# Designs tried in a protein design run: peptides against a protein of PDB entry 6J54. Part 14

Target 1, 223 residues: chain A of PDB entry 6J54
Amino acid sequence: NENLFASFIAPTMMGLPIVTLIIMFPSLLFPTPKRLINNRTISIQQWLIQLTSKQMMAIHNQKGQTWSLMLMSLIMFIGSTNILGLLPHSFTPTTQLSMNLGMAIPLWSATVFTGFRYKTKTSLAHFLPQGTPALLIPMLVIIETISLFIQPVALAVRLTANITAGHLLIHLIGGATLALLNINTMTAFITFTILILLTILEFAVALIQAYVFTLLVSLYLHD
Target 2, 42 residues: chain B of PDB entry 6J54
Amino acid sequence: QFQFTGIKKYFNSYTLTGRMNCVLATYGGIALLVLYFKLRSK

## One batch from the design tools (peptide; aimed at target 1 T32 Q46)

Design b1_p21_1_s3 (made by RFdiffusion4, then SolubleMPNN; from b1_p21_1, 15 letters changed)
Fold by OpenDDE base, seed 1:
Structure b1_p21_1_s3 (fold): chain B 223 residues (1-223), chain C 42 residues (1-42), chain A 21 residues (1-21)
Amino acid sequence: as target 1 above (223 residues)
Amino acid sequence: as target 2 above (42 residues)
Amino acid sequence: SLFEEISLLYKALVSLLAQLA
């Protein structure tokens, strides 16, 4: 079973971690525009960023839209790393729970603290749903408090589990197809078809998980 | 829309201020209970 | 070996696209 998880081991060279370089690599794929009218590739990229920015920040007021740069950089980073991780024999940093916790906890804390700073009354009232019967108020407040602290964990685990599970399935089915080529060509063709469909699904999952992660952070900010 | 009088004016689950006060009251109650049991053990 | 070759092709393509951008 350890062979299945070999692709998730942090790569090193000369005993030095090269994970930092892998994390920084996606930034090279998003160059800053230098001209008023850039080439087609950069124009499409900027257009996509603008569209996602409008969708994400539509629920926020002027104060909340100050986080647009942070949230857009986050979604671009997670999305690019997830897609690049689908390359054969590649390492995806977002498959590491430590990586996702390192992003989730600070962002969650920042959103919670900013909420208490600027919307103290609303943030405190959020621990009690509106219309709750008086008898259930103490219990429900405790449950909502616990739910708040579970948010960063759920955020990190969701991203990690989805990306990791997808990678495992691709490797397993890919290995099965290669093994079945010499046993039964018909079954190998079926498994290969499933592999293709799964890879397409994982591309979608990679983008969706990046969007969900950023969206939830944005929702926590909006409270 | 909602008209509350007496103690329900300050502690209710419908108004924003009422919800906030209920949350603070619950936290305060829990803190007092914890303090009580800590002092009782001594 | 096939997956490695495909990986190299994709990496080369990504690098090329990054340079053109």
Scores: peptide ipSAE 0.085, ipTM 0.662, DockQ to the pose 0.021
OpenDDE base, seeds 2, 3, 4, 5: peptide ipSAE 0.007, 0.018, 0.012, 0.064; ipTM 0.622, 0.696, 0.621, 0.738

Design b1_p21_1_s4 (made by RFdiffusion4, then SolubleMPNN; from b1_p21_1, 15 letters changed)
Fold by OpenDDE base, seed 1:
Structure b1_p21_1_s4 (fold): chain B 223 residues (1-223), chain C 42 residues (1-42), chain A 21 residues (1-21)
Amino acid sequence: as target 1 above (223 residues)
Amino acid sequence: as target 2 above (42 residues)
Amino acid sequence: SLFEEISKLYEYLVKLLAELA
């Protein structure tokens, strides 16, 4: 139990948590441009940020685009932490449900509050889908209300479960590969191939989950 | 567009205002029920 | 040992779901 989940224990130094430093570390990977023509690395980063920004904020008007900085910083943070978490013996803060809830609940609350503040009629109307039969209106309103409050939980659990499951699978398949090396080398080679494919998949999942998390926050803002 | 008259004008699941009113009516009804049972127990 | 670790993983997931419920 401890061996399997050792990678998910919050690291400490002399009893002091270093999670804060780990959370702040990805910020160093995205330096601000200081020149008109920057290095290739910075140029590629800025290009990717612009592409994702245009795609994410395409559904928002000028008022909604005020959240562009927040949403872009969120996707960059989650994406970078997820990718760094795939490094050997690294700790991924986004595997902690508490952290993801800490991000999901405030952002969800802010989007819901913003919706009720500036789009009160539309926000209230979203509790009842269009064209609902009259007899089902009370029940459906209750269900939609419950669904609203489940959104932050689903947002956090989705990210946590996907990243955690990916890490666990890599460790399990990796451990199985090492164990099979002394039993059947042919089977070990097959499991190793699966491990490589799974690792590639997890890189994609790391980025996709960051995008989905940010996208859903954006959609809740747009309603 | 939909044409509604009477109560359906204010409470319908097609118009934005109608949907809003239905939601508010539902919440109001639930609140009244909760209040009724709370006062009944005393 | 691998089966034991997998079983522990399932137990952990069940406990996690129970905490969320």
Scores: peptide ipSAE 0.081, ipTM 0.730, DockQ to the pose 0.017
OpenDDE base, seeds 2, 3, 4, 5: peptide ipSAE 0.088, 0.053, 0.039, 0.081; ipTM 0.730, 0.714, 0.724, 0.720; seed 2 fails the geometry check

Design b1_p21_2 (made by RFdiffusion4)
Pose (drawn by RFdiffusion4):
Structure b1_p21_2 (pose): chain A 223 residues (1-223), chain B 41 residues (1-41), chain P 21 residues (1-21)
Amino acid sequence: as target 1 above (223 residues)
Amino acid sequence: FQFTGIKKYFNSYTLTGRMNCVLATYGGIALLVLYFKLRSK
Amino acid sequence: MFVAFFFALAFLFQQVSTLMS
């Protein structure tokens, strides 16, 4: 009975303040120069795009490359608005489940209507995988179509659910430091757990590769 | 001038990318179950 | 909110298309 942890009961509040200012703000963190040589703080932003524009370009290699100049704008917005919210009292718009159901459905249904306006037969004849055996036709085409309509829900719910799961362990491991007016040796170990956990919460940039890339496989497979 | 810089881009991919009506239908129906539960309290 | 999201996404796309020129 040496080290008794404590806890504080308080409501964890994902309130909704004025949002249309908070959305526009990580646009003006990135400037654009009209010059040849640039000023050494855009120049490491301009080099960071020329890397990851060479990985969502290399798989497709078609006339579906026109679509890929928009998929590097989708990686900078939720690459920034997941990184800004690690600050002390900031608010992330990708916490709320609302706009992610507007990020998944206008993009996911922009992919099944891409081959339906050009191929019209073999886009969902991709439901036919192989040289057809006889005992498992109805066990297949009720499975591979129930794992198609999962995809918009499987794209947007995987983003909101773990971003806001990073914010609660910031508060609850952090709120147990403030309520630790018991023995002071264990206060530093909970603090040291925090400053490790904030390094893991820079996997908010690693969860944007898992949004753009399963949008490319959900685009490269249909087209 | 927030148009003609990206007007060539729009009619290229908004043929399939501007289908927010399915989002508007899935969003407008999602407005209907919440005003109904508060009506029945 | 969605209009502001699509407006911010179209404004960021114009910056990325100027930056890749």
Fold by OpenDDE base, seed 4:
Structure b1_p21_2 (fold): chain B 223 residues (1-223), chain C 42 residues (1-42), chain A 21 residues (1-21)
Amino acid sequence: as target 1 above (223 residues)
Amino acid sequence: as target 2 above (42 residues)
Amino acid sequence: MFVAFFFALAFLFQQVSTLMS
């Protein structure tokens, strides 16, 4: 494939976009437990959910802990889609900036509105860092206001860039490995080793980015 | 820790209330300036 | 609830994609 970015094009089947089906696919990997003692896979999943929920919700008050369900579903979605995206010839929705903006903007707006509704004084005071010289107050308030509106964009771009960059590296090194197989087998073996190490790294990045995205949303909620 | 008197009691960058008032004052000032220029341009 | 969340995200993706295209 000559186009390195071909894997990031939204797939279509018979002229119909199947992105919706791909986005909904990870939900099949997390079935609801029906038994008191589930199988090992479901037990591990529930344990991970409980562990991450405990850690993320520890910084929130009782009202903030009501967001636990949404945040846990978010991290499971992003994490699962990122991991599934590492499969060969798979489409990763989180490589699409539109997808990540679609998640970041509503979540950011919800946290900001929640902050203004329940903690108006603190939310307004957040636009001015403590200890600011009097002469810099107007400028800094403006900058902080702009910074607030950049938050959803930064959140989306961070996830998109990290996942996309990782996928591009895998494709590049993978393509190089295949090309070198016909030229020098020894060199191809070296690049293949690098590819394996990079793939392992991308699995970690996939989970980390899901965690960071959810954590930042959680932190915005705490503010 | 900090004790402010006068106008600094309400407009300071150290207390929560003071910071809030500074932000509101800034937004209010900007809004008035924008309103002034829009009315002047008509 | 989980499936509904995924569906909502898919819908948001479609809306944002049309705006960015």
Scores: peptide ipSAE 0.018, ipTM 0.725, DockQ to the pose 0.039
OpenDDE base, seeds 1, 2, 3, 5: peptide ipSAE 0.017, 0.015, 0.015, 0.013; ipTM 0.703, 0.694, 0.701, 0.679

Design b1_p21_2_s1 (made by RFdiffusion4, then SolubleMPNN; from b1_p21_2, 16 letters changed)
Fold by OpenDDE base, seed 1:
Structure b1_p21_2_s1 (fold): chain B 223 residues (1-223), chain C 42 residues (1-42), chain A 21 residues (1-21)
Amino acid sequence: as target 1 above (223 residues)
Amino acid sequence: as target 2 above (42 residues)
Amino acid sequence: VLDALLSTLNELLLKLLELLS
């Protein structure tokens, strides 16, 4: 069983962790535009960033749009790391729960504190849904308070579980395909087809999870 | 849209101020209960 | 807005399930 999770062990070189270099690597894939008209690759990249930015910030007012830079950098970072993690024999930092908690908890706390600072009445009222019967008010306030504290955990676990499960499935199906090549070629072909379809799905999941993570952070900011 | 009088004006589940007051009252009640049990155990 | 976002998320999850099946 430990062999199945060997790909999730943090890589080290000469006894020093190289995880920091892996985390910083995606930033090299997004160079800043230097010209009015850039090459095709950078132009497409900037176009995608603008489209996602318009979609994410459409629900926010002027103050909420101040977070646009942070949210866009977050989605680009998580998305790029997830896609790069699908490369053969690669390590995905977002499979580590510690990393996702390290991102989720500060961002969640920042959004909650920002809400209490600028929207105190709305933030306090959020603990009680509108139209609640008077008898259920105390219990529901407690439940909503607990729900608030579960948000950062759910945010981190969702991302970690989806990416980790996808990687495990790719490794398991890939290993099964290689083993079946010498046993039954027809079954191996079917398994290989499933592997290809699963890989395409994982690319979509990688992007969707990055979007959902950023969207939920943005939603908590909007309250 | 909603017209409330008396105590319902300040404590209701429909207005923003009413919901805020209900939340604060709930937290205040819990805090008082915790203090009561701590003082009683001594 | 929250209901709309939750509905959109649910639709995306259903599309993913269709891709998995």
Scores: peptide ipSAE 0.101, ipTM 0.721, DockQ to the pose 0.025
OpenDDE base, seeds 2, 3, 4, 5: peptide ipSAE 0.063, 0.034, 0.049, 0.072; ipTM 0.711, 0.698, 0.720, 0.712

Design b1_p21_2_s2 (made by RFdiffusion4, then SolubleMPNN; from b1_p21_2, 15 letters changed)
Fold by OpenDDE base, seed 1:
Structure b1_p21_2_s2 (fold): chain B 223 residues (1-223), chain C 42 residues (1-42), chain A 21 residues (1-21)
Amino acid sequence: as target 1 above (223 residues)
Amino acid sequence: as target 2 above (42 residues)
Amino acid sequence: ALDALLLTLNTLLQKLLELLS
């Protein structure tokens, strides 16, 4: 079991954590535009960012659109780190629950506090769904209160579990394919095909999880 | 669309103000219960 | 709104599964 999770150990050089450099590395992949008409790669990136921004912020009002920069930076960071983590023998910081909690809890608390500050009536009313029978009101309010506090945990665990499980499966099946190359070539080919399909799935999962994380944060803000 | 009178005007599950008041009343009731048990143990 | 988001997410996930199948 220790060998299975060896890829998830935080790398260090000379006792210093390289994790900080790994976290900052995705920022280099998104340079700021310097020209009106940039290179094809930069243009595609800007186009994708603009499309995702339009999709996410379409539901929000003027105050919600103020959070557009933060939400877009968050989705770009999580998405880029997740995609880079699918490289062979790579380390993904988003597989660490501590990092995801460190991202989720402050963002969640910020959204909740901003909601209570600017939309106090709506935020308080959110603890009671509309149309609830009078007898179930106290119990339902308690349940909704508990649900609110579970939100940051759910955000962090969902992202961590999905990315970690995907990486674990890729490593396991990849190791199995290498072991089966000398035993049965046909079985190894089948396993390799499954590995390819799984990697494609994990690429999709990586992007979806980044989108879901940011979307839920945005939704909690819309609260 | 809904017109409420009396106590239902302030405590209802359909209006925004009514839901807010219900939530506050629930929290207040829980706080009073906690205080009651805390004072009773003394 | 939260339920609607969950429903849309579920539908998107199903469409993704159909594409991957």
Scores: peptide ipSAE 0.165, ipTM 0.739, DockQ to the pose 0.026
OpenDDE base, seeds 2, 3, 4, 5: peptide ipSAE 0.137, 0.108, 0.106, 0.160; ipTM 0.738, 0.722, 0.732, 0.742

Design b1_p21_2_s3 (made by RFdiffusion4, then SolubleMPNN; from b1_p21_2, 16 letters changed)
Fold by OpenDDE base, seed 5:
Structure b1_p21_2_s3 (fold): chain B 223 residues (1-223), chain C 42 residues (1-42), chain A 21 residues (1-21)
Amino acid sequence: as target 1 above (223 residues)
Amino acid sequence: as target 2 above (42 residues)
Amino acid sequence: VLDALLQTLNELLLKLLELLS
């Protein structure tokens, strides 16, 4: 089972972390438009960004729309890194809990503090749902407070677990396919077909997780 | 709209202000409890 | 919409975890 986790080890070359380069690589895939009429690929990218921006900012007022640039950057980063991580023998930085926490905690803190700064009354009222019986108020406030602190952890763990689980499945089925090639070709073909279907699913999961991560951050901002 | 009288006007779970006051009261109560136990240990 | 999305994601995660186990 040691070989299963070998793909999750942070890659290094000559003692230098290659992870930094891997993280920065997706930014090269999204060049900024410089013309009114751009290339087809850039036009499609901009169109997708506009669509996602409209969907994400639809729930926010003008004050919340200030976060549009950051949220779009976040979804582009996570989505691109997750998709690139599905390449054969590639390292996915988002599988590292440390990186996801590094993103989730500051963003969560920013959203929470922004809420307290500009919507103090509403933010404080969020710790107590409407219609709560009087006797349960103290306990529920404590629970909601704990729930608030679990939010950044949930964001990081959700992203990490989903991407990691997908990678593990691909590796396991891929390894099984290779092992079955020398035993039964027919079974190996079936397993390979499942691997292809799973890979397609993981592409969808990669995009969904990026969207959900950004959406939840946006939701926390909206309060 | 809900009409509350007395203490429920300021401490209720239906109005925004009431919920805020309940949260503040809860935190204040917890702080007082912590302070009590801290002083008790001395 | 968010609740439905979260439910579907949770179900997917459970299925993936089940396959891994």
Scores: peptide ipSAE 0.134, ipTM 0.715, DockQ to the pose 0.021
OpenDDE base, seeds 1, 2, 3, 4: peptide ipSAE 0.125, 0.072, 0.039, 0.075; ipTM 0.716, 0.710, 0.691, 0.713

Design b1_p21_2_s4 (made by RFdiffusion4, then SolubleMPNN; from b1_p21_2, 16 letters changed)
Fold by OpenDDE base, seed 1:
Structure b1_p21_2_s4 (fold): chain B 223 residues (1-223), chain C 42 residues (1-42), chain A 21 residues (1-21)
Amino acid sequence: as target 1 above (223 residues)
Amino acid sequence: as target 2 above (42 residues)
Amino acid sequence: PLDALLETLNTLLLKLLELLS
């Protein structure tokens, strides 16, 4: 079973971690525009960033839109790393729970503290849903408090589990197709078709998980 | 929309201020209970 | 906010199904 998880081991060269270089690599794929009218590829990229920015920040006021740069950089980073991880024999840093916790916990803490700083009354009131019967108030406040602290964990685990599970399925089905080529060509063709459909699904999942991660951070900021 | 009188004016689950006060009261009650049991064990 | 999240998630799932179909 350890062979299945060999692709998730952090790559090293001469004992030095290359993970830092892998994390910084996606930044090279997003060059800054230098002209009023750039290349077609850069123009499409800027257009996509603008569209996602409008959709993400539509629920925020002017004060909340200050986070637009950070949230857009987050979604671009997670999305690019997830897509690049689907390349053969590639390593995705987002498959590591430590990586996702390193992003989730600070962002969650920042959103919670900013909420208490600028919207103290509404943030405290968020621990009690509106219209709750008086008898259930103390129990529900405790449950909502626990739910708040589970948010960063759920955020990190959701991203990690979805990306990791997708990679495992691709490797398993890919290995099965290669093994079945010498046994039964018909079954190998079926498994290969499933592999193609799964890879397309994982491309979509990679983008959706990046969007959901950023959206939840934005939602916690808006409270 | 909602009209509350007496203690319900300050502690209710419908108004924003009332919800905040309920949350603070619950946390205060829990803190007092924890303090009571810590002092009792001594 | 939770209802808005569920609606967004459902919309994304429907778009995903349309993409896969």
Scores: peptide ipSAE 0.107, ipTM 0.704, DockQ to the pose 0.028
OpenDDE base, seeds 2, 3, 4, 5: peptide ipSAE 0.062, 0.045, 0.026, 0.024; ipTM 0.698, 0.692, 0.681, 0.684; seed 4 fails the geometry check

## One batch from the design tools (peptide; aimed at target 1 Q96 M103, target 2 L32)

Design b1_p22_1 (made by RFdiffusion4)
Pose (drawn by RFdiffusion4):
Structure b1_p22_1 (pose): chain A 223 residues (1-223), chain B 41 residues (1-41), chain P 22 residues (1-22)
Amino acid sequence: as target 1 above (223 residues)
Amino acid sequence: FQFTGIKKYFNSYTLTGRMNCVLATYGGIALLVLYFKLRSK
Amino acid sequence: MSLFLFFAIYLAVVQLVAAVLS
């Protein structure tokens, strides 16, 4: 009975303040120069695109490369609006489940209608995988179509659920430091757990590769 | 001039990318179950 | 930058419509 942890009961609030200012703000963190040589703070933002525009370009290699100049704008928005919210009292728009159901469905249904306007037969004849055996036609085409309509829900709910799960362990491990007016040796170990956990919460950039890339496999497989 | 800089881009991919009507239908029906539960409290 | 700003305005309109329907 040496080290008794404590806890504080308080409501964890994901309120909704004025949002159309907060959305526009990580646009003006990135400028654009009309010059040849640039000023050494855009120049490491212009080099960070020319890396990851050479990985969502190399798989496709078609006339579906026209689409890929918009998929590097989708990686900078939720690559910034997940990184801004690690600050003390900031608010992330990709916490609320509302706009991610408007980021998945206008993009996911822009992929099944891409081959339906050009191929019209063999886009969902990709439901036919191989040289057809006879005992498992109806066990297949009720499976590979129930794992198609999962995909818009499987694209948007995987983003909102773990971004806001990073914010609660910021509070609750952080709020147990403030309510630790008991023995003071264990206060530093909860603080040291925080400053490790904030390094893991820079996997908010690593969860944007897993949004643009399973949108490319959901685009390269249909087209 | 927030148009003609990206007007060549629009009619290229908004043939399939501007289908927010399925989002508007799935969003407008999602408005209907919440005003109904508060009507029945 | 002009496609990234238009996408940010589109998301701001979708979020405003979802706050009005709330």
Fold by OpenDDE base, seed 4:
Structure b1_p22_1 (fold): chain B 223 residues (1-223), chain C 42 residues (1-42), chain A 22 residues (1-22)
Amino acid sequence: as target 1 above (223 residues)
Amino acid sequence: as target 2 above (42 residues)
Amino acid sequence: MSLFLFFAIYLAVVQLVAAVLS
């Protein structure tokens, strides 16, 4: 009989918010390698990091590749928090818009300021797409300026909406499955099958959203 | 491939410099308009 | 790893501030 959105409320224990502990928990899953030949888990993790870093930094020049450490840390953080959020009765910090805004705004501002600092001409020219008719130039420049400021919001909302929507669907179908177990086991089995498929989808979405978020930040850096 | 002469050389939507100048001109125009209305209201 | 922890601490503070302001 709880609210469907109750799972998105910041958890508290004895009046103290435990969000800090939840956000820091994924760091325990990625220990610093100590050996030349690490265990299989650490080796796979490092391989994935190298693979993603190679793909994301391929579009950047030498100066842009200096952001690889931050971007890889970002994707690992978001990906880990999203995957851990799919665990039963777990709180997903990325469902909080404040968290995603707090992450998107500084990263966006850093990329924009970096662009204006090192590529002023290109950054200013970006406000006007090529081939624009002369009569539409003033209006389009204004629209593009507004679009620039909406970028961090869109980045945060995209991550929040996708993760929140997925969790809501899992809760709804899961609740329906439990309710149908007492009514008709056959229909409950069908809904349970849908729940499994949805969980697999959300697992993919959790990884994709982490990648897309980091990729978009990377693309903004490239511009 | 585009060759521009006159004012189109500096203000065009095809060259990098032209686009930059158009953006700066737009911002300058907006700033002047805002300044005009601000001074007029006083 | 250090940046990972930085993001975690930073975002935890952001969440705390947001919770206080809410």
Scores: peptide ipSAE 0.080, ipTM 0.734, DockQ to the pose 0.335
OpenDDE base, seeds 1, 2, 3, 5: peptide ipSAE 0.070, 0.000, 0.065, 0.055; ipTM 0.717, 0.585, 0.726, 0.697

Design b1_p22_1_s1 (made by RFdiffusion4, then SolubleMPNN; from b1_p22_1, 17 letters changed)
Fold by OpenDDE base, seed 1:
Structure b1_p22_1_s1 (fold): chain B 223 residues (1-223), chain C 42 residues (1-42), chain A 22 residues (1-22)
Amino acid sequence: as target 1 above (223 residues)
Amino acid sequence: as target 2 above (42 residues)
Amino acid sequence: SDLLRALLLELARLASLALLLL
């Protein structure tokens, strides 16, 4: 069972943490455009960034659109790290809950603080939903307050759990497929088919989780 | 549009100001209760 | 269920480490 989590141990070279280099690596995959008409790959990348930016910022006012750069950098970072993590024998930093909390807590606190600074009345009113009966007001305010503090934890755990569970499942089914090759080729073929389908699903999950993480941060900013 | 009179004008769950006042009143009540129990133990 | 339990235990371990680093 210890071997199942070996891929999630932070890699080191000569006792030095290589995790810093792994975190910085996705930045190299997004070069800045230098021409009016760039290469096809860069043009597609810029087009995707513009589409996602337009979609994410459509619900925000002018003040909320100031966060566009940070939110787009966040989705590109999480998405690229998640996809790169699906490479064989690769380390995915987003499987570390410490990293995800390190992103979630500051972003959540910044959105909450920004809300209290510029929309104090709306932010305070958010602790009580509209139309609540008078008897339920104190209890619901307490529950909503607790819910607010659970938001960054839920955000980090959701991302970590989805990526980690996907990685574990791919490794387990992959190992089972290799073991079944020498026992029953037909069963191994079925297991291999499941592995392929699961890998495709995990590619989708990798992108969806990046989008959901960024979207929820954006929604907390909007509220 | 809702028309409220009396105490319901300031403490209601429909208007923005009313909701804010209810939240502040709840937090104030909790703070007073905590303060009461801390002073009682002394 | 065993995989889920192992995953939850690992998440709890990582959460404890994260809290220590924060």
Scores: peptide ipSAE 0.056, ipTM 0.727, DockQ to the pose 0.035
OpenDDE base, seeds 2, 3, 4, 5: peptide ipSAE 0.034, 0.033, 0.044, 0.027; ipTM 0.716, 0.709, 0.719, 0.712; seed 2 fails the geometry check

Design b1_p22_1_s2 (made by RFdiffusion4, then SolubleMPNN; from b1_p22_1, 18 letters changed)
Fold by OpenDDE base, seed 2:
Structure b1_p22_1_s2 (fold): chain B 223 residues (1-223), chain C 42 residues (1-42), chain A 22 residues (1-22)
Amino acid sequence: as target 1 above (223 residues)
Amino acid sequence: as target 2 above (42 residues)
Amino acid sequence: SLLLQALLQELAEIARLFLLLL
């Protein structure tokens, strides 16, 4: 068990945590454009950011669109960290629940408070679905209140669990593949094929989870 | 549009204002219950 | 949220693929 979770231990050098450097590293992969026509890599990145921004902010009003910069930075950060985490022997900060909660709670609270500030009546009304029978109103309001407080936890846990589970599976199957190489090469080849397929899937999951995380934050803002 | 009369005008699950009032009433009731038990325990 | 439903469906499909790979 200790060997399985060794990859999730926060790396330190000389007793000093280097997690900060790892978290900041993805930002180096997205340099700011300086020219009207940039390099192909930067152009593709900017194009993707523009597309995602248009899709995510299309549902928001002009006031909500002020969050575009924050939401786009969030999706780029989570997405890049998740993808980089799939590199061999890399540490993925998003596997740490503490980091994801650290992102989810403030963003969730900001969206909720923004909702209460600008749309107080509508926000309060969201605790009671329309058309609820009168006898169920008190209980349902309580349930909706609990649901609201579960949102940041669910947001963080979803991201953490999906990325962590993927990493664990890759490590387990990878370890099994290495062990089977000395036992039966044919079975090892099958296991290796599964590992490749799983890795490809995890790349997709990494991006999707980043998108879902940001989208849900955006959705809470829209409410 | 639903026409509500009396208390149903202010407390209903169909109008925005009615829903808001129901939520506030529920929270108020819970707060009063908590206060009651807190004061009773003292 | 149609978009949320679509995303959930995609996640469900991915989850099914995971189950098939296990």
Scores: peptide ipSAE 0.033, ipTM 0.724, DockQ to the pose 0.023
OpenDDE base, seeds 1, 3, 4, 5: peptide ipSAE 0.017, 0.014, 0.016, 0.015; ipTM 0.629, 0.620, 0.624, 0.618

